# Peptides against a protein of PDB entry 5GWM, part 9

Target 1, 52 residues: chain A of PDB entry 5GWM
Amino acid sequence: DSAISKEDEERYQKLVTENEQLQRLITQKEEKIRVLRQRLVERGDAKGTELN

## One batch from the design tools (peptide; made by RFdiffusion4, then SolubleMPNN)

Design b1_p10_8_s3 (from b1_p10_8, 6 letters changed)
Fold by OpenDDE base, seed 5:
Structure b1_p10_8_s3 (fold): chain B 52 residues (1-52), chain A 10 residues (1-10)
Amino acid sequence: as target 1 above (52 residues)
Amino acid sequence: SLSEELAEKR
């Protein structure tokens, strides 16, 4: 029987949920970086690399 | 940096 154990199913569900949370957090921080980079470019400020 | 904080979450 190729059925995964209950423990493997619970581990899978935890990883899926964590992955979804982390992907949302990544998207939020990437948007923040994008906005800050744009402001530094508009200022002609070469120091924009400090926020990267 | 903001990029380092993202790298720690990956």
Scores: peptide ipSAE 0.056, ipTM 0.673, DockQ to the pose 0.021
Fold by OpenDDE base, seed 1:
Structure b1_p10_8_s3 (fold): chain B 52 residues (1-52), chain A 10 residues (1-10)
Amino acid sequence: as target 1 above (52 residues)
Amino acid sequence: SLSEELAEKR
């Protein structure tokens, strides 16, 4: 049974933490895009934007 | 959204 090394566990935890930070940043940018898109629609200036 | 797709993978 190949037990994960302490170094591999530390690498995993760093990647998990970084991924959570990136996910929060994505959510914040998506909300900004949503608000701006809504304002452009209300003005009649909306160009096609895709939000994934 | 990408945030929803990432949340569904947890």
Scores: peptide ipSAE 0.051, ipTM 0.602, DockQ to the pose 0.035
Fold by OpenDDE base, seed 2:
Structure b1_p10_8_s3 (fold): chain B 52 residues (1-52), chain A 10 residues (1-10)
Amino acid sequence: as target 1 above (52 residues)
Amino acid sequence: SLSEELAEKR
């Protein structure tokens, strides 16, 4: 019986919580990138979008 | 860049 230890369960829950926080951060930065890319395209600075 | 900052966090 591979009973997950209490320590492994606590470690798992910490990683899940951290992953959820990182996913929110990724979404926020992706939206920021989208907005900045759109502004660079509108300015004709298309070369600036290659430096993602 | 913002993409590099995301890559460093992964």
Scores: peptide ipSAE 0.056, ipTM 0.667, DockQ to the pose 0.021
Fold by OpenDDE base, seed 3:
Structure b1_p10_8_s3 (fold): chain B 52 residues (1-52), chain A 10 residues (1-10)
Amino acid sequence: as target 1 above (52 residues)
Amino acid sequence: SLSEELAEKR
């Protein structure tokens, strides 16, 4: 039977966990970028593109 | 940059 091996299931679970951690990090960095861009606009500072 | 720090975590 073409059932997933225990080793393949453990690899899959690891990748799912890593992907969820990366998605949380993306959201946190996007919020930091939003806040910093707003502060740069309020200061009239054109250097906001360096924070990418 | 914040983008470089994200790339290092992948």
Scores: peptide ipSAE 0.058, ipTM 0.665, DockQ to the pose 0.021

Design b1_p10_8_s4 (from b1_p10_8, 7 letters changed)
Fold by OpenDDE base, seed 1:
Structure b1_p10_8_s4 (fold): chain B 52 residues (1-52), chain A 10 residues (1-10)
Amino acid sequence: as target 1 above (52 residues)
Amino acid sequence: SLSEKLRELR
């Protein structure tokens, strides 16, 4: 394979880093949803159980 | 391929 340009390598690394940051953000939001759902269940709110 | 080049960077 021909060598990739330094510019393309830098773009790739930025996208990898951004993707990892976005994955962490997704996990944080999923945990927040889980906690809120659990609180609704504990209150006997059936609507909270249906939260995705 | 571009995909091979990207794999080599990881």
Scores: peptide ipSAE 0.047, ipTM 0.657, DockQ to the pose 0.165; fails the geometry check
Fold by OpenDDE base, seed 2:
Order: C-alpha cells, then sequence, then structure tokens
Structure b1_p10_8_s4 (fold): chain B 52 residues (1-52), chain A 10 residues (1-10)
C-alpha cells in the first residue's frame, strides 16, 4: 500500500466519528417517531400517523 | 493505519 499521510488519517477519523454521531442521531429520531406514532394511534388520531 | 482500518471494515 502507498504511504498514507497523517492528514488523510485524521480526515478518516473525523469522518468515522461524524458518521457514528449521525447514526446515533438517526436512532434517537427513529425512537421519537415510534413513540409519537404509538401515542397518536392510542389517541385515535389517524392523520398524525402518516409520517414519512 | 487507514488502510488497515478500511480492511477491518470489510
Amino acid sequence: as target 1 above (52 residues)
Amino acid sequence: SLSEKLRELR
């Protein structure tokens, strides 16, 4: 393999960290959507469940 | 290294 610069290694690590943060944020939003959908179903508010 | 990390993800 060609020598990888320290700058390329740092860029990669930044992208990995950012991707992990974004994945956590996605999971948190998916859980919020799930909880809200469940509450709307329990309330009988069918219009609010057509999310996405 | 970056190359090793990329290989470990495959």
Scores: peptide ipSAE 0.047, ipTM 0.659, DockQ to the pose 0.318
Fold by OpenDDE base, seed 3:
Structure b1_p10_8_s4 (fold): chain B 52 residues (1-52), chain A 10 residues (1-10)
Amino acid sequence: as target 1 above (52 residues)
Amino acid sequence: SLSEKLRELR
């Protein structure tokens, strides 16, 4: 088994760290979308209740 | 792959 080079290990760890950061950013944007969708529904419901 | 080589070390 050719041992992985120190350079390849460092490259892998950088990619893992970057991928974790990108995954956190995706989750934050998904939560922001969820909150905005909820507010749009609530505003639609408020207009519907004001007209009845 | 690099990921397979690292998995073998664990």
Scores: peptide ipSAE 0.046, ipTM 0.650, DockQ to the pose 0.195
Fold by OpenDDE base, seed 5:
Structure b1_p10_8_s4 (fold): chain B 52 residues (1-52), chain A 10 residues (1-10)
Amino acid sequence: as target 1 above (52 residues)
Amino acid sequence: SLSEKLRELR
């Protein structure tokens, strides 16, 4: 562990934190997509779901 | 440490 600089540790921690934030954002968008798909199905409008 | 954190991810 003495071979790892404080700078490398801080860089890694920053990337991990950013990755966790991005994962939360992905989950939030996936939930929005799920809700919108359900509403489109209920409306009988499949046009938005077939292309994605 | 970074080495310990890297080990925890594997």
Scores: peptide ipSAE 0.051, ipTM 0.671, DockQ to the pose 0.347

## One batch from the design tools (peptide; made by RFdiffusion4, then SolubleMPNN)

Design b1_p11_1_s1 (from b1_p11_1, 5 letters changed)
Fold by OpenDDE base, seed 5:
Structure b1_p11_1_s1 (fold): chain B 52 residues (1-52), chain A 11 residues (1-11)
Amino acid sequence: as target 1 above (52 residues)
Amino acid sequence: ELKELKPEKID
């Protein structure tokens, strides 16, 4: 049985933790993009209401 | 004590 060394397990756990951190960062950036898009829509709508 | 890292399927 190729027992994973303790060092390899620790390396793997670091990669798992890093992946979770990167996933959180992706989600935060996606939310920021959503908010920016929404603000662009709201500004478009505000310009449309000022032209009436 | 062999900790089997069971790959949990990330759905």
Scores: peptide ipSAE 0.050, ipTM 0.639, DockQ to the pose 0.036
Fold by OpenDDE base, seed 2:
Structure b1_p11_1_s1 (fold): chain B 52 residues (1-52), chain A 11 residues (1-11)
Amino acid sequence: as target 1 above (52 residues)
Amino acid sequence: ELKELKPEKID
């Protein structure tokens, strides 16, 4: 049974933790993009209604 | 000595 070295397990856990942090950051940026797109649509619609 | 594979931090 090739037991994974303690050092290899610690490296793996570090990579898992970093991956989870990066995934959270991606989700936060995607949500920010969504909100900004929605605000641009709302402002576009407001300008369109002022011209009519 | 296995070099730590540090993933690139996305800013």
Scores: peptide ipSAE 0.052, ipTM 0.649, DockQ to the pose 0.087
Fold by OpenDDE base, seed 1:
Structure b1_p11_1_s1 (fold): chain B 52 residues (1-52), chain A 11 residues (1-11)
Amino acid sequence: as target 1 above (52 residues)
Amino acid sequence: ELKELKPEKID
């Protein structure tokens, strides 16, 4: 088994860390999208109730 | 042994 070079291990660890950061950003954006969609629904319902 | 990065389940 060719031992992974120290340089390749350091590159891999950087990619892992970057991936974890990107995953956190995705989760934050998904939550923001959820909140915005909910606010759009609430505003749509408010306009529907004023017209009755 | 390559440590297989277990894909963290994106919940």
Scores: peptide ipSAE 0.056, ipTM 0.665, DockQ to the pose 0.059
Fold by OpenDDE base, seed 4:
Structure b1_p11_1_s1 (fold): chain B 52 residues (1-52), chain A 11 residues (1-11)
Amino acid sequence: as target 1 above (52 residues)
Amino acid sequence: ELKELKPEKID
């Protein structure tokens, strides 16, 4: 049983931390996209109601 | 034992 080297464990923990950071960044960007899409809908509805 | 990277569901 080749025990994982300390260096391999440290590399793995860096990848775990980076993955968590990237996941948080994805969530933040998805929320920003959601808010922007909602504002575009609200502005579209405002133009549609002004034309009627 | 390396913790399995559970892919956090990108919602």
Scores: peptide ipSAE 0.067, ipTM 0.688, DockQ to the pose 0.073; fails the geometry check

Design b1_p11_1_s2 (from b1_p11_1, 6 letters changed)
Fold by OpenDDE base, seed 4:
Structure b1_p11_1_s2 (fold): chain B 52 residues (1-52), chain A 11 residues (1-11)
Amino acid sequence: as target 1 above (52 residues)
Amino acid sequence: ELKELELPVID
């Protein structure tokens, strides 16, 4: 049984932490997009939302 | 060789 080296565990934990940070950032951007889309709908400017 | 997984930098 090759025990995972301490260095490999530290690298793994760094990737886990970075993944969690990116997931939070994705959620924040998705919420921002939702709010902006809602504001465009409320203003009647719905034509601009299909460009991306 | 541990391939470094490059995660996308999102600003």
Scores: peptide ipSAE 0.063, ipTM 0.668, DockQ to the pose 0.090
Fold by OpenDDE base, seed 1:
Structure b1_p11_1_s2 (fold): chain B 52 residues (1-52), chain A 11 residues (1-11)
Amino acid sequence: as target 1 above (52 residues)
Amino acid sequence: ELKELELPVID
């Protein structure tokens, strides 16, 4: 089994943390898009909801 | 040479 170096492990953990942060940001943006689309539907602004 | 690590896939 190729033992990962301490330096490689530290780099990997930074990437894990960054990836988790980016995934949270993506989820927040997707939820914001959902809420905005819902508000446009509720207002009858059907032309603004065509986000393909 | 520092090997580039790929981004971890979190499922």
Scores: peptide ipSAE 0.080, ipTM 0.701, DockQ to the pose 0.053
Fold by OpenDDE base, seed 5:
Parts: structure tokens; sequence; C-alpha cells
Structure b1_p11_1_s2 (fold): chain B 52 residues (1-52), chain A 11 residues (1-11)
């Protein structure tokens, strides 16, 4: 079994960190969408259900 | 040199 290089391990760790950041960003955007949908419902603006 | 891998950016 060829050992993983230090450079490949560092690249992998960078991608893991970036993935975690992107997952947090997805969650934040989903929450923003939820809040916006709720505001549209509260305003009676039936036009704003963006099915994103 | 191996190309750097990156994840898709979300706007």
Amino acid sequence: as target 1 above (52 residues)
Amino acid sequence: ELKELELPVID
C-alpha cells in the first residue's frame, strides 16, 4: 500500500474544510429562504413562492 | 505538479 503523500493529505484536509464551510452556507441560505417565504405568507403576497 | 482540487462555489 503506497502511503499518501503529505501534499495529498493537506489537499484532502483543505477540501474537507471547504466542504464543511459550504454545508454551513447551504444551511444559512435554506434558513434565509425559509424566513423570506414566511414573510411573504405574512404579507399575503401569494406571488413569492420561489420553488428554489 | 498535480492540479489543485476545489469544490463548487455557492453564490
Scores: peptide ipSAE 0.071, ipTM 0.681, DockQ to the pose 0.092
Fold by OpenDDE base, seed 2:
Structure b1_p11_1_s2 (fold): chain B 52 residues (1-52), chain A 11 residues (1-11)
Amino acid sequence: as target 1 above (52 residues)
Amino acid sequence: ELKELELPVID
């Protein structure tokens, strides 16, 4: 049976770890965006809600 | 014979 090399397994595990870190970062950024949008709504800044 | 590595995907 073709098994992956130890080096390939180590590369894979690094990518998995990086992916998990990036997913956490995405969640943090999405939450920050949510909070900022909510603050703009609360201030009645309709123009701010149209920002990206 | 080398098995291809499946890359993790960001969802």
Scores: peptide ipSAE 0.079, ipTM 0.696, DockQ to the pose 0.047

Design b1_p11_1_s3 (from b1_p11_1, 4 letters changed)
Fold by OpenDDE base, seed 2:
Order: sequence, then C-alpha cells, then structure tokens
Structure b1_p11_1_s3 (fold): chain B 52 residues (1-52), chain A 11 residues (1-11)
Amino acid sequence: as target 1 above (52 residues)
Amino acid sequence: ELKELEEPEIE
C-alpha cells in the first residue's frame, strides 16, 4: 500500500492553496483588463463623436 | 523549500 507520506500530503496541500491564490489573482487581472478595455472603447467613442 | 510567491500588488 503506497500511502502518501504526511510530508508529501502537506506539500500537496501547500501547492493546492498556492494554485487557488494564483487563480484568484488571474481572475482579478482579467477583470482589470476588461474594465480598462471598456474605458478605452468609451474614450475612443468620445473622440470619434467630436470629429463628426 | 518552496518560497512563497508574494502576490504582486494590483495597482
């Protein structure tokens, strides 16, 4: 029976927790990119309406 | 020893 050592389980749980933190960070960066894209579109449209 | 990755501060 290849029982995972307690040390290997503790290492695995650290990597799981770190992965969850990195996934939250990715989601936050993706949302920031979305908001910035929207603001660039709104500013582009505002400049386009001043030239017509 | 895995160094904790410091989360980059989101400006």
Scores: peptide ipSAE 0.058, ipTM 0.666, DockQ to the pose 0.416; fails the geometry check
Fold by OpenDDE base, seed 1:
Structure b1_p11_1_s3 (fold): chain B 52 residues (1-52), chain A 11 residues (1-11)
Amino acid sequence: as target 1 above (52 residues)
Amino acid sequence: ELKELEEPEIE
């Protein structure tokens, strides 16, 4: 039975916390992508309406 | 205006 050392548990908890921070960053980038896609659609529609 | 995202430093 290799008991996980206290140091290995502290390292694991740091990686879990970092992973949660990276997941928040992914969500923020996904929202930025959504907003940029919406602005591209709105500009595409504006160009389609100026040619009629 | 989209706020600049500060990226966490990965150690």
Scores: peptide ipSAE 0.057, ipTM 0.681, DockQ to the pose 0.106
Fold by OpenDDE base, seed 4:
Structure b1_p11_1_s3 (fold): chain B 52 residues (1-52), chain A 11 residues (1-11)
Amino acid sequence: as target 1 above (52 residues)
Amino acid sequence: ELKELEEPEIE
């Protein structure tokens, strides 16, 4: 039985927690990119309506 | 010392 040491389990749980934090940060940056892209589209449409 | 990159606030 390859019992994982208590120290290896504690290291694994730290990496899992760090990975979850990094995944939240990725999601926040992806949403930020989405909002910026939407604002660029809205500014493009506003310039298109002033030229007709 | 990881310098926190202050992300620019999006107005």
Scores: peptide ipSAE 0.045, ipTM 0.641, DockQ to the pose 0.216
Fold by OpenDDE base, seed 5:
Structure b1_p11_1_s3 (fold): chain B 52 residues (1-52), chain A 11 residues (1-11)
Amino acid sequence: as target 1 above (52 residues)
Amino acid sequence: ELKELEEPEIE
C-alpha cells in the first residue's frame, strides 16, 4: 500500500482547489457569452460572424 | 509566472 506522501496530498489539494476555481470561472464566462449573444440579437447586429 | 486571469471588462 503506497500511502501518498504529505507532499502528494498538498499537491492534490492545490489541483482540486484550482480546478474548482476554474470551473466557477468557466460557468461565469458561459453565462456572460449567453448574455452577450442575447444583446446582439436584440440590437439586430448581424456583424457577429465577421471575426476572421 | 502564473498571470492572474484578469476578467476582461465587457460593456
Scores: peptide ipSAE 0.050, ipTM 0.661, DockQ to the pose 0.218

Design b1_p11_1_s4 (from b1_p11_1, 6 letters changed)
Fold by OpenDDE base, seed 5:
Structure b1_p11_1_s4 (fold): chain B 52 residues (1-52), chain A 11 residues (1-11)
Amino acid sequence: as target 1 above (52 residues)
Amino acid sequence: ELKKLELPVIE
């Protein structure tokens, strides 16, 4: 049985932790993009109502 | 036996 080396297990756990951190960062960026898009729509609608 | 380490599926 090729037991995973302790060094390979430690590398794997680092990759798991990094992946979790990256996922949190992606979620935060996606939410920020959503909020910015909504603010652009609201400002576009405000300009569209000021031109009539 | 290589135990396939299952990475947590990030949905």
Scores: peptide ipSAE 0.097, ipTM 0.734, DockQ to the pose 0.044
Fold by OpenDDE base, seed 3:
Structure b1_p11_1_s4 (fold): chain B 52 residues (1-52), chain A 11 residues (1-11)
Amino acid sequence: as target 1 above (52 residues)
Amino acid sequence: ELKKLELPVIE
């Protein structure tokens, strides 16, 4: 029975917490990219409507 | 008491 050491449990919990933080940061960056792309489309459509 | 570490499943 290889019991995980207390030190290995603490290392694992740090990696889980870091992974959750990185996942949140990825989601925030993806949402920012989505919003910026949408604003570029809306500005393109606004310029297309002023030329008729 | 042996705590089982569940690794996060990467989908």
Scores: peptide ipSAE 0.089, ipTM 0.720, DockQ to the pose 0.040
Fold by OpenDDE base, seed 1:
Structure b1_p11_1_s4 (fold): chain B 52 residues (1-52), chain A 11 residues (1-11)
Amino acid sequence: as target 1 above (52 residues)
Amino acid sequence: ELKKLELPVIE
């Protein structure tokens, strides 16, 4: 069983925490992209109704 | 004291 130093465990926990923060940031950006795409669709539909 | 690295539990 390879035992890990306290310094290696602390480095690993920092990487885990950073990964979780990056995952949250990705999710927030993906949701923002979804909302922006939806607003573009809604604006397209509004222009279609004014042209008929 | 040396410990095993704790991997996050993937749910």
Scores: peptide ipSAE 0.102, ipTM 0.727, DockQ to the pose 0.038
Fold by OpenDDE base, seed 2:
Structure b1_p11_1_s4 (fold): chain B 52 residues (1-52), chain A 11 residues (1-11)
Amino acid sequence: as target 1 above (52 residues)
Amino acid sequence: ELKKLELPVIE
């Protein structure tokens, strides 16, 4: 069992932590995009009902 | 006080 160097373990943990932070940021951006798309649909439907 | 960060064990 090649024991991972302490320095390599510390590097791996920085990458894991960064990946978790990036995944949270992606999820937050995707949710913001979802909300903005929904608001555009609601505004489009409101304009479509005023033209009849 | 050195907080031991328990790292996920890679098998």
Scores: peptide ipSAE 0.079, ipTM 0.696, DockQ to the pose 0.031

Design b1_p11_2_s1 (from b1_p11_2, 4 letters changed)
Fold by OpenDDE base, seed 4:
Structure b1_p11_2_s1 (fold): chain B 52 residues (1-52), chain A 11 residues (1-11)
Amino acid sequence: as target 1 above (52 residues)
Amino acid sequence: SLVEYEEKPFE
């Protein structure tokens, strides 16, 4: 069993930190998409109800 | 009522 080198541990910690940052960015973009979709539906429904 | 969502700049 090759013990994980100090260099491999430092690479692992960097990837974990980067992954946590990317997960936060994904969540922020998903929330923006949700809000925009809701506004588009509300505007579409308003136009659909004005044409009936 | 348009709730002004403050566009926080993307870092």
Scores: peptide ipSAE 0.074, ipTM 0.641, DockQ to the pose 0.040
Fold by OpenDDE base, seed 1:
Structure b1_p11_2_s1 (fold): chain B 52 residues (1-52), chain A 11 residues (1-11)
Amino acid sequence: as target 1 above (52 residues)
Amino acid sequence: SLVEYEEKPFE
C-alpha cells in the first residue's frame, strides 16, 4: 500500500480548495450569463412587438 | 443590478 506522503496529501488538499474556488467563480459567471441572456430575450421581444 | 462579486484573483 503506497501510503500517500504528507506532501502529496497537502498538495491534494490545496488542489481541492482551489477547485472549490474555481467552481464558485464558474457559478457566478453562469448567473451573470443567465441574467444577460434573459435581458437580451426581453429586448428582442420588445423589438418584435413594435413592428406590429 | 448585476451583483459584482469581486473576483478574488487566482492566488
Scores: peptide ipSAE 0.079, ipTM 0.687, DockQ to the pose 0.106
Fold by OpenDDE base, seed 2:
Structure b1_p11_2_s1 (fold): chain B 52 residues (1-52), chain A 11 residues (1-11)
Amino acid sequence: as target 1 above (52 residues)
Amino acid sequence: SLVEYEEKPFE
């Protein structure tokens, strides 16, 4: 019988929920990295303009 | 403002 067991469906739903949570965490970290990278570039440009 | 999301780092 090709029917997914209730236990397998519950395992699948847990993995889907966990994956969605991990994807949100990745997106949050990527946004933090983007903001920090921008600030580092702005500080690098400020040091470059002091030498000119 | 760095939004401090409470990163529980590892589930």
Scores: peptide ipSAE 0.085, ipTM 0.693, DockQ to the pose 0.086
Fold by OpenDDE base, seed 3:
Structure b1_p11_2_s1 (fold): chain B 52 residues (1-52), chain A 11 residues (1-11)
Amino acid sequence: as target 1 above (52 residues)
Amino acid sequence: SLVEYEEKPFE
C-alpha cells in the first residue's frame, strides 16, 4: 500500500489551512454583502412608501 | 458601523 509521501502530506495540510483561511474571508465578505443588501432594501421600501 | 476584520489570508 503506497502510503502518502511526507511531502504530499505537507502539501495537503498547506492546502487545507489555506482553504480554511479563504473560507473565513468568504464568510466575512458574505456578511458585509448581507448588511449592505439589507440597507438597500430598506431604502427601496422607504421610496416605495413615499409613492403611496 | 461595519467592523472590518482584515484577516490577510496570504501571510
Scores: peptide ipSAE 0.083, ipTM 0.689, DockQ to the pose 0.081

Design b1_p11_2_s2 (from b1_p11_2, 4 letters changed)
Fold by OpenDDE base, seed 4:
Structure b1_p11_2_s2 (fold): chain B 52 residues (1-52), chain A 11 residues (1-11)
Amino acid sequence: as target 1 above (52 residues)
Amino acid sequence: EQVVVEEVPFE
């Protein structure tokens, strides 16, 4: 029976938690980008969006 | 290695 070791379960839970934190950080950055893009479009300043 | 993401200022 290839039961996952306790050490492998602890490593897995650490990676799951880290992945969830990174996903939250990505979503926060994507929302900031969305709001900034919307403000640039509303100001007619379409020249700022090609430099990142 | 810890992934460091620089904070973009948001106003």
Scores: peptide ipSAE 0.070, ipTM 0.707, DockQ to the pose 0.188
Fold by OpenDDE base, seed 5:
Structure b1_p11_2_s2 (fold): chain B 52 residues (1-52), chain A 11 residues (1-11)
Amino acid sequence: as target 1 above (52 residues)
Amino acid sequence: EQVVVEEVPFE
């Protein structure tokens, strides 16, 4: 039986915790990007209506 | 080296 060493378990737990933190940061950045894209579209559409 | 991910406060 390849019992995971205590060192490998500590490394695994560290990577899981870091991954959860990075996933939260990704979600926050994705939402910020969504809001900024929407504001840029609304400003772009305002410029597109002045060219007719 | 401890990677401290500081929670960036929402602006």
Scores: peptide ipSAE 0.061, ipTM 0.674, DockQ to the pose 0.490
Fold by OpenDDE base, seed 2:
Structure b1_p11_2_s2 (fold): chain B 52 residues (1-52), chain A 11 residues (1-11)
Amino acid sequence: as target 1 above (52 residues)
Amino acid sequence: EQVVVEEVPFE
């Protein structure tokens, strides 16, 4: 059983940390999209719904 | 080393 090298463990932890940061950014952008989509619906601006 | 992810501005 080749134990994971210390360098591979450090690379793994770096990728895990980056992935957690990217997931937070995705959630923030999704919430911003949700709020903007709701405001466009409330204004009756039918042109905002074509961004799927 | 701290991983820094820059926020892409909303266009």
Scores: peptide ipSAE 0.067, ipTM 0.690, DockQ to the pose 0.401
Fold by OpenDDE base, seed 1:
Structure b1_p11_2_s2 (fold): chain B 52 residues (1-52), chain A 11 residues (1-11)
Amino acid sequence: as target 1 above (52 residues)
Amino acid sequence: EQVVVEEVPFE
């Protein structure tokens, strides 16, 4: 079992930190998409009530 | 409200 080198551990920790930042950005964009989809549905329903 | 998509820099 070749123990991971110190350089590979430092690279791994950098990638883990970057991945956590990217996951936060994904979650923020997904929430923004959710809110926009909800507003589009609510506007669709408002137009549906004017056609009766 | 303009939806600015910030580009994620890939290094």
Scores: peptide ipSAE 0.065, ipTM 0.696, DockQ to the pose 0.057

Design b1_p11_2_s3 (from b1_p11_2, 8 letters changed)
Fold by OpenDDE base, seed 2:
Structure b1_p11_2_s3 (fold): chain B 52 residues (1-52), chain A 11 residues (1-11)
Amino acid sequence: as target 1 above (52 residues)
Amino acid sequence: SLTVVKEVPVE
């Protein structure tokens, strides 16, 4: 039975951790985009909202 | 009908 090597398990855990970090970063960027869009609407900068 | 199953060696 080819048990996964310790090195392959460590590589997998690094990829899982990196994926979770990237997901958090995506969520933070999406929230930043939402806040910026809301500020453009509040300022009446209609041209800035059409380009994004 | 006799079905011949090839045994795959499991290491």
Scores: peptide ipSAE 0.017, ipTM 0.278, DockQ to the pose 0.010
Fold by OpenDDE base, seed 3:
Structure b1_p11_2_s3 (fold): chain B 52 residues (1-52), chain A 11 residues (1-11)
Amino acid sequence: as target 1 above (52 residues)
Amino acid sequence: SLTVVKEVPVE
């Protein structure tokens, strides 16, 4: 069993934590894009209904 | 989701 050095384990845990933070940020931005697209559709529909 | 890591026995 090549024991992973304590330093390599600490580096790995930092990368895991950073990856989790980045994944949360990606998910938040994807949801914001979804909401903005929905609002653009709703505003397009509102302009279409005001012209009829 | 519980990820069950199956320990592969390293012989």
Scores: peptide ipSAE 0.023, ipTM 0.430, DockQ to the pose 0.020
Fold by OpenDDE base, seed 5:
Structure b1_p11_2_s3 (fold): chain B 52 residues (1-52), chain A 11 residues (1-11)
Amino acid sequence: as target 1 above (52 residues)
Amino acid sequence: SLTVVKEVPVE
């Protein structure tokens, strides 16, 4: 049975941890984009109501 | 659902 080396397992676990951190960062940025888009809509609607 | 389990011989 070719067991992976302890060094290869430690490298793999570092990559898994980094990927989890990057996934959390992506989610945070997506939420920030959503909030910014909503604020732009709210500001646009305020200008649109002055023209009617 | 049909589940097919294939046994692999371990050396």
Scores: peptide ipSAE 0.019, ipTM 0.313, DockQ to the pose 0.013
Fold by OpenDDE base, seed 1:
Structure b1_p11_2_s3 (fold): chain B 52 residues (1-52), chain A 11 residues (1-11)
Amino acid sequence: as target 1 above (52 residues)
Amino acid sequence: SLTVVKEVPVE
């Protein structure tokens, strides 16, 4: 049984931590995009109601 | 019924 070295475990844990940080950043940007898209729809609807 | 179990070698 070739046990993983301590150095390889530390490298793996760094990659896991980086992946988790990137995933949090992606989620935050996706939420910001969702909010901005919703505001554009609301402004479009307001302009559409102003033309009626 | 004959059941054939394939053992996977553990190294």
Scores: peptide ipSAE 0.018, ipTM 0.271, DockQ to the pose 0.011

